Peptides against a protein of PDB entry 5JXT. Designs and how they scored, part 38

Target 1, 319 residues: chain A of PDB entry 5JXT
Amino acid sequence: SLLPKKEINVYIGMSEMQVKWYQKILEKDIDAVNGAGGKRESKTRLLNIVMQLRKCCNHPYLFEGAEPGPPYTTDEHLIYNAGKMVVLDKLLKRIQKQGSRVLIFSQMSRLLDILEDYCVFRGYKYCRIDGSTAHEDRIAAIDEYNKPGSDKFIFLLTTRAGGLGINLTTADIVILYDSDWNPQADLQAMDRAHRIGQTKQVVVYRFVTDNAIEEKVLERAAQKLRLDQLVIQQGRAQVAAKAAANKDELLSMIQHGAEKVFQTKGAFGTMAEKGSQLDDDDIDAILQAGETRTKELNARYEKLGIDDLQKFTSESAYE

## One batch from the design tools (peptide; aimed at target 1 Y61 I114 D117)

Design b2_p17_8_s1 (made by RFdiffusion4, then SolubleMPNN; from b2_p17_8, 8 letters changed)
Fold by OpenDDE base, seed 3:
Structure b2_p17_8_s1 (fold): chain B 319 residues (1-319), chain A 17 residues (1-17)
Amino acid sequence: as target 1 above (319 residues)
Amino acid sequence: SRYERRQQPGLEILPDL
């Protein structure tokens, strides 16, 4: 029988460079971040801020002029300048040592470019599929990855491109490097490994930048997923329509952790203490804390009814 | 190189279709 997926949110502190760029993004649009624009603030401006903050959470090198150089090099700086890369680098070593194979999903093809250079730098054999990959090349990449005795350890995928009906049951680990606004896209990505023909326990690691906008992206995705489940169960089709974040919700998401980010000199959490020097015990602690916080997050939304889940109130999830 | 690809303007975040 197929074992249930084990999903773990991996909460990761920002690197010092991410903190600096996160501050710079907020400062550039400080009036919008403070809600000073009121009714005049465009939803588009807030969405742009959200997108820049999500880029920062993924990797600061997604910005022009962020990467050290010239000369531009692929070296350890590619890892230590992003908290997610530091955790990924340690986690992949463990996954490989266990004889597992891994799917890495992102929303951002440009992050896959960074991950591709990282794979080359670490000597990891990989396949890649994104939105631009031709149909024949997708088939070839899937077949090469799924081949018996394949040397391909990693499959790099954009979440939407990787969600399209493919079978990747030759992988047992899924890393969601970031989250889709649509939780169904992430589920479809996980279900590439978690399908009939899987013989191992599928483990899903969802990377979440701690004290940043990504926690709110995750909360909204979890809320939406629970709402979608309840709507299906109750046959209430009318409820699904309000899925798009309003201005106030976007503003609240942008403001989440912003004060602490402005006060922070250096990195966050385990990144401040250990940085790139994370050991196996530090990874175990991060995974254990993540498993606890994941259970707590799920338990909050499981108690909520349809009417509560329609309100984006962080407050109603704590009563 | 990621650098050569970075000269292509556009973080193609696949838009929400």
Scores: peptide ipSAE 0.216, ipTM 0.657, DockQ to the pose 0.306
OpenDDE base, seeds 1, 2, 4, 5: peptide ipSAE 0.113, 0.138, 0.141, 0.161; ipTM 0.595, 0.736, 0.738, 0.638

Design b2_p17_8_s2 (made by RFdiffusion4, then SolubleMPNN; from b2_p17_8, 7 letters changed)
Fold by OpenDDE base, seed 3:
Structure b2_p17_8_s2 (fold): chain B 319 residues (1-319), chain A 17 residues (1-17)
Amino acid sequence: as target 1 above (319 residues)
Amino acid sequence: SRYERRQQPGLEILPEW
C-alpha cells in the first residue's frame, strides 16, 4: 500500500548576502513598504516587491549585479550566499547516503540554472524539465531518470512543468525549494513521487525562509488549501472565489519580519551561528524544529471552519 | 550556465494575486 506522505517545512535563515539584498529591496520602495501610498498605492508595485523578496529568499544571484565578479565562478560562494543552498547541500548529501533519489521543484527557471551549476560543482548527476523544455526532451528526461539503474540522482523541475501528469515514483524525496501561489500546484508536484508504484516512504521538504515573506506565503497557501478541502467536503463551490490577495494582505506579507531584517547585521539563526559549516546534528535540529512548526501550523488551520478561514483572509491584515 | 541565461526572466510563474 502507498504510505502517507511525510511533509516537513524546513525553516531556513537568510545568509548575510540575502539580508543585505532583502534590506535593499525594502529600502528601494520604503514608502510602499510603510503603506505611505495609502489608497493610491499600486497593487502592481506591491506585487513587484513581493516578487523581488521571493527571489531574494531563493538566491541573491537572481538579481543583476549581485553575483561577485568578474571573474564569475562556480564555487562555494554559490552555496554560502543562500541559506536554502546551505541546507540543500547538507540535505542532498544525507539523501544520497541513504540511497534515496530526489525531485527538486522551483517556480523559477533561473533558480534551476543555479541548481544545475551547483549539481555540476558537486558532481550530482541530474535531469531537468522546465516550461521551455520540448515535449520529446521531457519524455527523454523522464525516461532517463526512471530507467532501472539510472545514475541520475536529482530531477530539477519547475513546479508547473513537473505537475503535468508525469510519473516520477523512482524518487522518494521531494524538495519544494519554493512554493507556488496555488497550493494545488505543489500537491500536484508531490504527487509525481507520491503515486501508485511508489514503494518507499515519500518525504517532502518544503523550504521556507524564516523571518521573511515566505512564512506569510506558506500561511496563505495553508489557508487556501484548507478552504479548498472544506469547500469540496461541504459542497459550497461559491466560497472559493475570493482567493486573490488584496493590497493590505500584500502589504502585511511585505512587512512581515522587515523590522528584524533591518535590525540584523549579518545572517539569521543557524546561518549566523554556523554559516556554511552546518553538520548533521544542525540539520537534524532544523528538521525537528521544522516538523514541530509544521504540526503547529496544520493544527491552527484544521480547527478553522469556512467562515473563520474567510475572516482570517480579511482579519490577518489587522493582527 | 546561469551566466548565459542571465537575460532570461527569473520567474516562470507570475503571482496570481
Scores: peptide ipSAE 0.164, ipTM 0.585, DockQ to the pose 0.471
OpenDDE base, seeds 1, 2, 4, 5: peptide ipSAE 0.081, 0.133, 0.115, 0.101; ipTM 0.571, 0.593, 0.624, 0.613; seed 1 fails the geometry check

Design b2_p17_8_s3 (made by RFdiffusion4, then SolubleMPNN; from b2_p17_8, 7 letters changed)
Fold by OpenDDE base, seed 5:
Structure b2_p17_8_s3 (fold): chain B 319 residues (1-319), chain A 17 residues (1-17)
Amino acid sequence: as target 1 above (319 residues)
Amino acid sequence: SRYERRQQPGLEILPEL
């Protein structure tokens, strides 16, 4: 029988560089961030801010002129300048030591380029597929990864490229480096490892930048998932979950944690305390805190009915 | 840039170091 998957949100502080870039993104569009544009503010402008903030949460080197250089090097700076990379670097060492194999999903192919340079730098053997990968190359990558005795430790995927019904049950760990706006896309990513033929317990680590827009992306995704489940269960086909955030929801998401980001000098949380010196005990503490917060988040949404979940899409914009 | 080097979506099998 397939064992149930374990899902853990891993809440990760921003690096000092991420905080500086996050501030710079907010400051560049401060009038929009403060809602001063009012009814005239375009949804497109807010979506652009959201996309820049999500890039910042993933890695500051997604911005032109952010990477130190010339000369451009692949070195430890690729790791310590992004909180998610610091945690990933420690977590992958543990995963490898356990004899596990890992799928890493992102929405951003440009983040996979960074992760690929990181894999090279650490000597991790990997496969990659994204939206641009040819069909034949996808088959070849999957076959190489799934080969008996494959030395490929990591599979790098865009969440969308994973959509093709591929079987990756030779991996038992899934890292969602960033979340999709559609929680069903993340579930479909998990189901690449969590499928018939899996012999291990699948563990899913969802990386979430703490005190940033990604918490609100996660909350919205969790709410949508619960609503979608209840609609299916109750046969209430008319409850079309609002497929896209409105302007006020986007503004609230952009504002979430912004004050603390502006007040912060340096990094956040464990990244301020330990930075790149994160040890195994710090990882255990992050994972335990994440497991607790994950249970609390799930318990919050599990108690809500359809009508409450529909209201919360409006009220979570005002707290 | 990091981005310029990888415009080919090929399975770049990392050269064995």
Scores: peptide ipSAE 0.163, ipTM 0.622, DockQ to the pose 0.084
OpenDDE base, seeds 1, 2, 3, 4: peptide ipSAE 0.133, 0.082, 0.135, 0.104; ipTM 0.613, 0.612, 0.606, 0.605; seed 3 fails the geometry check

Design b2_p17_8_s4 (made by RFdiffusion4, then SolubleMPNN; from b2_p17_8, 9 letters changed)
Fold by OpenDDE base, seed 2:
Structure b2_p17_8_s4 (fold): chain B 319 residues (1-319), chain A 17 residues (1-17)
Amino acid sequence: as target 1 above (319 residues)
Amino acid sequence: SRYERRQQPGDEILPDL
């Protein structure tokens, strides 16, 4: 029988470099961040800020002039300059040691390019699929990964490209390096490993940059997922969960943690204390804290009815 | 270069507007 998947949010502090770039993104559009643009601030401008903040949470090298060089080298700086990479690097060593195989999903094909460089640097054998991957090359990559005795440890996928009906039950670990705005896209990605033919306990690690935009992306996704579940259960098809964030929701998401980011000198949380020198006990502490916060987040939304969940979304219904 | 590739637009999924 297929075991239920275990989902754990992994809350990760920003590196010092991520804090500096996050500050720089907010400062560039400070009037929009402060809501000073009023009714004239475009939803498009706020969406652009959200996208830049999400890029920063993934890796600062997604920005022009961030990567150290010339010469441009693949070295430890690729890891220590992004909190998610520091945690990923330790977690992958553990996953490999236990004889597991891993799917890594991202919304950003340019983040997958960084992860390819990382895989080469660490000597991890991998496959890749994104939105640009030809159909034949996609089949070949899946077959190469799924073959008996495959030496491919990692599969790198964009969430939407990897969500398209494929079977990857030869992996038992899923890392969501970032989250989709639509929680169903992430579920579809998990279901590539959590499907008929899986013989192991599937574990999903969802990376979330703490005290940043991604915490609000996660909260919104959890709220939407609960609303969708209740609508299906109650047969209330008329509650089209308006997928669109309103302007005030986007502004609130951008403002989340911004003050603390501006006050911070250096890195956040465990990244400030240990940086790249995380040990196995530090990883266990992060995973345990993440499991607790995941249960608390789920329990918060499980208590809410449709009307309560709609009030949080329906202030956007009358604009 | 690898550097230049990271600066290019990717499969950036905008929120459903």
Scores: peptide ipSAE 0.330, ipTM 0.885, DockQ to the pose 0.531
OpenDDE base, seeds 1, 3, 4, 5: peptide ipSAE 0.302, 0.329, 0.343, 0.328; ipTM 0.875, 0.889, 0.894, 0.889; seed 4 fails the geometry check

## One batch from the design tools (peptide; aimed at target 1 Y72 D113 I114 D117)

Design b2_p18_1 (made by RFdiffusion4)
Pose (drawn by RFdiffusion4):
Structure b2_p18_1 (pose): chain A 317 residues (1-241, 244-319), chain P 18 residues (1-18)
Amino acid sequence: SLLPKKEINVYIGMSEMQVKWYQKILEKDIDAVNGAGGKRESKTRLLNIVMQLRKCCNHPYLFEGAEPGPPYTTDEHLIYNAGKMVVLDKLLKRIQKQGSRVLIFSQMSRLLDILEDYCVFRGYKYCRIDGSTAHEDRIAAIDEYNKPGSDKFIFLLTTRAGGLGINLTTADIVILYDSDWNPQADLQAMDRAHRIGQTKQVVVYRFVTDNAIEEKVLERAAQKLRLDQLVIQQGRAQVAAAANKDELLSMIQHGAEKVFQTKGAFGTMAEKGSQLDDDDIDAILQAGETRTKELNARYEKLGIDDLQKFTSESAYE
Amino acid sequence: EVRKSLDERWKERLEEEE
């Protein structure tokens, strides 16, 4: 029995420093922010703003010249200058206290570099797979974290790094520091720990910058995730739109018994006998329209799970 | 402890990889 995973959006604010940088990004190209300029502009200008705001929502030290002036030290400012780091610090502390281990995913390798400095600062044992990591390296990194009684606690990965099918069930908590544009990528990262071999409840925390660009980014991915489900659930429809033996058999046998019983004429003919007054015609049209409504209202309301014929139906016996 | 900037260290790592 594999427990369904708990996925939680943790909505996070921004530090005072992030607001300064967030405003500068928006100011440096305020024209494109207000939707100015021609409609012919290439997508490049706006996408550059998206990248900067994404970096800013992650950590301000991703911008050169942002970390406090030289010389540079690795201290508490690494935590309190990014809203996500403040939430993560207490979250990681609580995670270790309850005997849990955690996989931390990110889109940007430069952010895992910042998380490296944090792990060393707090004394956390950790592993990293980067996507810019050799094959033999990440094999050892997987084994080191999966070793029984492992020294490690945090596993730093990029959402895409490892490839398909790698197993990290020795962890039961997943933290997505930032989200991906395509939902299958984040969903695959969660299934590094949420797969066969996982014994404990998998909990996934997704850091989202509330009232900023990442909240809006998330809604789009949630929509695209919903669209994918509808396509996959309806993937049986085109194969259904020939005729089975039973379908052909049912068409022929339908009402055959009643035909055999009949010596004279059938229904509409026996009762009225090839002569029809106005009243008889009106009853035929009223009964037909009623049947027509009930038939259409029954089938136009159905779903794929009702129309889909099982392959075992072809096993006529 | 004193260190180089994050950007300098990241550039050094890219050079090493090359």

Design b2_p18_1_s1 (made by RFdiffusion4, then SolubleMPNN; from b2_p18_1, 10 letters changed)
Fold by OpenDDE base, seed 3:
Structure b2_p18_1_s1 (fold): chain B 319 residues (1-319), chain A 18 residues (1-18)
Amino acid sequence: as target 1 above (319 residues)
Amino acid sequence: MVRESFAERRRRREEERR
């Protein structure tokens, strides 16, 4: 029988460079961040801020003029300038030593470009699929990854391109480098490895930048997923329609952790203490803390009824 | 090895797709 998947949120501090760029994004639109625009503030403007903050959480080199150079080089700076890359780099070494194979999903094809250069730099053999990959090339990449004795360790996918019914049960580890606004897209990505024909325990690592907008993206996704489950169970088809965040929700998400980001000189958490020098014990501590916070997050939404889940509960903004 | 920036690479790939 297929074993239940293990899902762990991995909460990761920002690097010093991410903090600087996160501050710069907030400062550029400070009036919108402070809610000074009130009811007149454009939802599109807030969505743009959200998208820039999410890019920052992924990697600062997603911004023009952020990458050090010219000359531009692939080196250790590609890793230490993004908290998620530091954790990924250590985690992949463990995954490889265990004889596991890994799917890495992102919403951002431009992040896959960084991950390709990282794979080459570390000597990891990989496949790639995104939204621009031709159908024939997609089939070829899947077949190359799934073949018996494949030397391809990593599969890089955009979440939506990887969600298209493909079988990747030859991988047992899934890394969600970022989260979709639609939790069903992430589930569909996990189901590429967690499917009939899987013989191993599937483990899903969801990377979440701590003290940043990504925590609120995750909370909203968890809330929506629970609501969708309850609506299906109760046969109330009409409730599913409020998928888009309102302006006040977006503003609350942008403001989450912003004050602490402005006060911070340097990196956050384990990134401030250890930087790129994370050891195996540091990774175990991050994973254990992540397991605890994942259980707490799930337990919060499991207790809520449909009426409570229809409201954006900012309760986590007051603790 | 010296390379193009990720920003330059993106622009190039977006142009090649058009």
Scores: peptide ipSAE 0.593, ipTM 0.937, DockQ to the pose 0.635
OpenDDE base, seeds 1, 2, 4, 5: peptide ipSAE 0.588, 0.582, 0.587, 0.587; ipTM 0.936, 0.936, 0.936, 0.936

Design b2_p18_1_s2 (made by RFdiffusion4, then SolubleMPNN; from b2_p18_1, 8 letters changed)
Fold by OpenDDE base, seed 4:
Structure b2_p18_1_s2 (fold): chain B 319 residues (1-319), chain A 18 residues (1-18)
Amino acid sequence: as target 1 above (319 residues)
Amino acid sequence: MVRKSFHERLKEREEKRK
């Protein structure tokens, strides 16, 4: 029988470099961040800020001039300059030691390019699929990953490319390196491993940059998912879940954690204390804290009715 | 091994995909 999947949000502090670039992004558009643009602020501008902040949460090297050099080298700096990479690096060692195989999903093909450099640097054998991958190459990559005795440890996928109904039940670990705005896209990604033919407990790790925009992306996705579930259960097909964030929602998301980011000198949380020197106990602590916060987040949205979930009130999130 | 920056390599990949 297929075991229920275990889902854990892994809350990860920003590296010092991420904090610096996050500040720089906010400062560049400070008037928009402060809401000073008023009714004239374009939704497109706010969406651009959101995209830059999400890039920063993923990896600072997605920005020109962030990578140290010249000379440019693939080295430990690729890991320690991004909190998610520090956690990923430790987690992958554990996953490999357990004899598990892992799917890593991202919204950003450019992040997969970083993850390829990382895989090469660590000597991890991998497959890759993104939105630009030809159909034949997708089939070949899937077959190469799924073949009996495959030496491919990691499959790198964009979330949308992974949504194409493919079977990856030869993996038992799913890492969502970032989240989709549509929670159904992430579920579809998880369902590549959590499907008929899976013989292991599927564990999903969702990486979330702590005290940053990604927490609000996650909250919004969780709210939407709960709303979608309740609408289906109540047969109220007419509750068009607002597919797109409004300007005020985007602004609130951009502002979340911004003050603390500006006040922060150096890295956040465990990244400030240990940086790249996370041990197994630190990973266990991060995972345990994540499991607790995941339960709390789910419990919060489970108590809300349809009417409450339709009211994207910033206030009901903090009481 | 010395390489181009990640950003330079990214631009080159994007240009090849066009």
Scores: peptide ipSAE 0.483, ipTM 0.921, DockQ to the pose 0.608
OpenDDE base, seeds 1, 2, 3, 5: peptide ipSAE 0.480, 0.475, 0.472, 0.475; ipTM 0.920, 0.918, 0.919, 0.919

Design b2_p18_1_s3 (made by RFdiffusion4, then SolubleMPNN; from b2_p18_1, 10 letters changed)
Fold by OpenDDE base, seed 3:
Structure b2_p18_1_s3 (fold): chain B 319 residues (1-319), chain A 18 residues (1-18)
Amino acid sequence: as target 1 above (319 residues)
Amino acid sequence: MVRASFHERARRREEERA
């Protein structure tokens, strides 16, 4: 029988460089961030801020003029300048020692470019699929990864390209480097490893930048998923989950953690304490804390009814 | 090894697809 997947949210502090760029993004549109635009503020402007903040949470080198150089080189700076890369780098060493194989999903093909250079830099053999991968190359990459005795440790995928019905049950670890706005896209990605033919316990690590917009992206996705489940269970087909965030929801998401980001000098959390020098005990502590917060998050939404889940709980950015 | 920035590489790929 297929074992239930274990899902753990991994809450990761921003690097110093991420904090600096997160501040810069907020400052550039400070009037919109403060809600000073009122009813005249465009939803498009807020959505653009959200997208830039999500890029920052993934890696600062996704911005023009962020990467150190010229000359541009692949070195340890590729890792220490992004909190998610620091955790990923330690976690992958553990995963490899366990004899596991890993799928890494992102929404951003540009992040996969960084992860490719990282894989080469660390000597990890990988496959890649994104939305621009030709059909033949996609088949070849899947077959190369799934072949008996494959030396490919990592599969890099965009969440949507990975969602297209492929079988990757030769992997037992899934890393969601970022989250989709639609939790069903992430579930479809997990189901590439968590499917009939899997013989191992599938573990899913969802990376979430702590004290940033990604916490609210995760909460919204969890809320939507619970609502979708309850609608199916209660036969209330007419309760279409409002697919798109409204302006107030987007503003609340942008404001989440913004004050603390502006007050912060340097990095956040374990990134401030140890930077790139995380050890195995630090990773265990991050995973344990993540498992606790994951249970708390799930328990929050399990108690809510359909009517409660239809209201975006604007937990005030001031709790 | 010296390379293009990730931003420059991404821009070039977008320009080549356009």
Scores: peptide ipSAE 0.567, ipTM 0.924, DockQ to the pose 0.573
OpenDDE base, seeds 1, 2, 4, 5: peptide ipSAE 0.522, 0.518, 0.567, 0.522; ipTM 0.928, 0.927, 0.924, 0.927

Design b2_p18_1_s4 (made by RFdiffusion4, then SolubleMPNN; from b2_p18_1, 11 letters changed)
Fold by OpenDDE base, seed 5:
Structure b2_p18_1_s4 (fold): chain B 319 residues (1-319), chain A 18 residues (1-18)
Amino acid sequence: as target 1 above (319 residues)
Amino acid sequence: MVRESFHERQRRREELRR
């Protein structure tokens, strides 16, 4: 029988470089961030800020001039300059030692390019599929990954390209490096490993940058997922969750953690304390804290009715 | 090994896709 999947949100502090770039993004559009643009501030401008902040949460090298150099080299800086990469690097070593195989999903094909450089740097054998992958190459990559005795440890996928009905039950670990605005896209990605033919316990690690916009992306996704579930259960098909955030929701998401980011002169949390020197105990602590916060997040939305879930609950950063 | 920047590589890839 298929075992239930275990889902854990992994809350990760920003590196020092991420904090600097996050500050720079906010400062560039500070009037919009402070809501001073009022009714004249375009939804498009706020969406652009959101996308830049999400890029920063993924990896600072997604920005021009962030990578150290010249000379440019693939080295340990690729890892320690992004909190998610620090955790990923330790977690993948553990996953490999356990004899597991892993799917890594992202919304950003450019992040997959960083992850390819990382895989080459660490000597991890991988497959890749994104939205530009030809159909024949996609089949070949899937077959190469799924073949008996495959030496491919990692499959790199964009969430949407990976969601397209493929079977990847030869993997038992799923890492969501970032989250989709639509929680159903992430579920569809997980279901590539968590389906008929899986023989192992599927574990899903969802990476979430702590004290940043990604917490609000996660909350919104969790809210939407619960609303979708309740609508199905109650037969209230007319209560569609608003597909797109409004301007006030986007502004609230941008403002989340911004003050603390501006006050910070270094990395956040465990990234400030340990940085690239995370050990197995530090990873266990991050995973345990993540499991607790995941339960709390789920419990918050499980208590809400449809009417409450239709309201974007901006938890004020001040309560 | 010395290489182009990640950003330069991305620009080149985008130019080749256009």
Scores: peptide ipSAE 0.476, ipTM 0.912, DockQ to the pose 0.598
OpenDDE base, seeds 1, 2, 3, 4: peptide ipSAE 0.470, 0.441, 0.467, 0.471; ipTM 0.908, 0.901, 0.910, 0.912

Design b2_p18_2 (made by RFdiffusion4)
Pose (drawn by RFdiffusion4):
Structure b2_p18_2 (pose): chain A 317 residues (1-241, 244-319), chain P 18 residues (1-18)
Amino acid sequence: SLLPKKEINVYIGMSEMQVKWYQKILEKDIDAVNGAGGKRESKTRLLNIVMQLRKCCNHPYLFEGAEPGPPYTTDEHLIYNAGKMVVLDKLLKRIQKQGSRVLIFSQMSRLLDILEDYCVFRGYKYCRIDGSTAHEDRIAAIDEYNKPGSDKFIFLLTTRAGGLGINLTTADIVILYDSDWNPQADLQAMDRAHRIGQTKQVVVYRFVTDNAIEEKVLERAAQKLRLDQLVIQQGRAQVAAAANKDELLSMIQHGAEKVFQTKGAFGTMAEKGSQLDDDDIDAILQAGETRTKELNARYEKLGIDDLQKFTSESAYE
Amino acid sequence: AAAVAEATARHEERNAKA
């Protein structure tokens, strides 16, 4: 029995420093922010703003010249200058206290570099797979974290790095520092720990910058995830739109017994006998329209799970 | 002093990955 995973959006604000940088990004190209300029502009200008705001929502130290002036030290400012780091510090502290281990995923390798400095600063044992990591390296990194009684606690990965089917069930908590554009990528990262061999409840925390660009980014991915489900759930429809033996058999046998019983004429003919007054015609049209409504209202309301014929129906016996 | 130098080096390496 594999427990369904708990996925929680943790909505996070921004530090005072992030607001300064966030405003500068928006100011440096305010024209494109207000939707100025021609409609012919290529997508490049706006996408550059998206990248900067994404970096800013992650950590201000991703911008050169942002970390407090030289010389550079690795201290508490690494935590309190990014809202996500403040939430993560207490979250990681609580995670270790309850005997849990955690996989931390990110889109940007430069952010895992910042998380490396944090892990060394707090004394956390950790592993890293980068996507810019050799094959034999990440095999050892997987094994190190999966070793029984492992010294490690945090596993730093990029959402894409490892590839398909790698197993990290020795962890039961997943933290998505930032989200991906395509939902299958984040969903695959959660299934590093949420797969066969996982014994404990898998909990996934997704850091989202509330009232900023990442909240809007998230709604789109949630929509695209919902669209994918509808396509996959309806993937049976085109194969259904020939005729089975039973379908052909049912068409022939339908009402055949009543036909055999009949010596004279059938229904509409036996009761009225090839002569029809106005009243008889009116009853035929009223009964038909009623049947027509009930038939259409029954089938136009159905779903794929009702129309889909099982392959075992072809096993006529 | 050495710890400060190491932290500066790590800072420069992180910025070089841009």

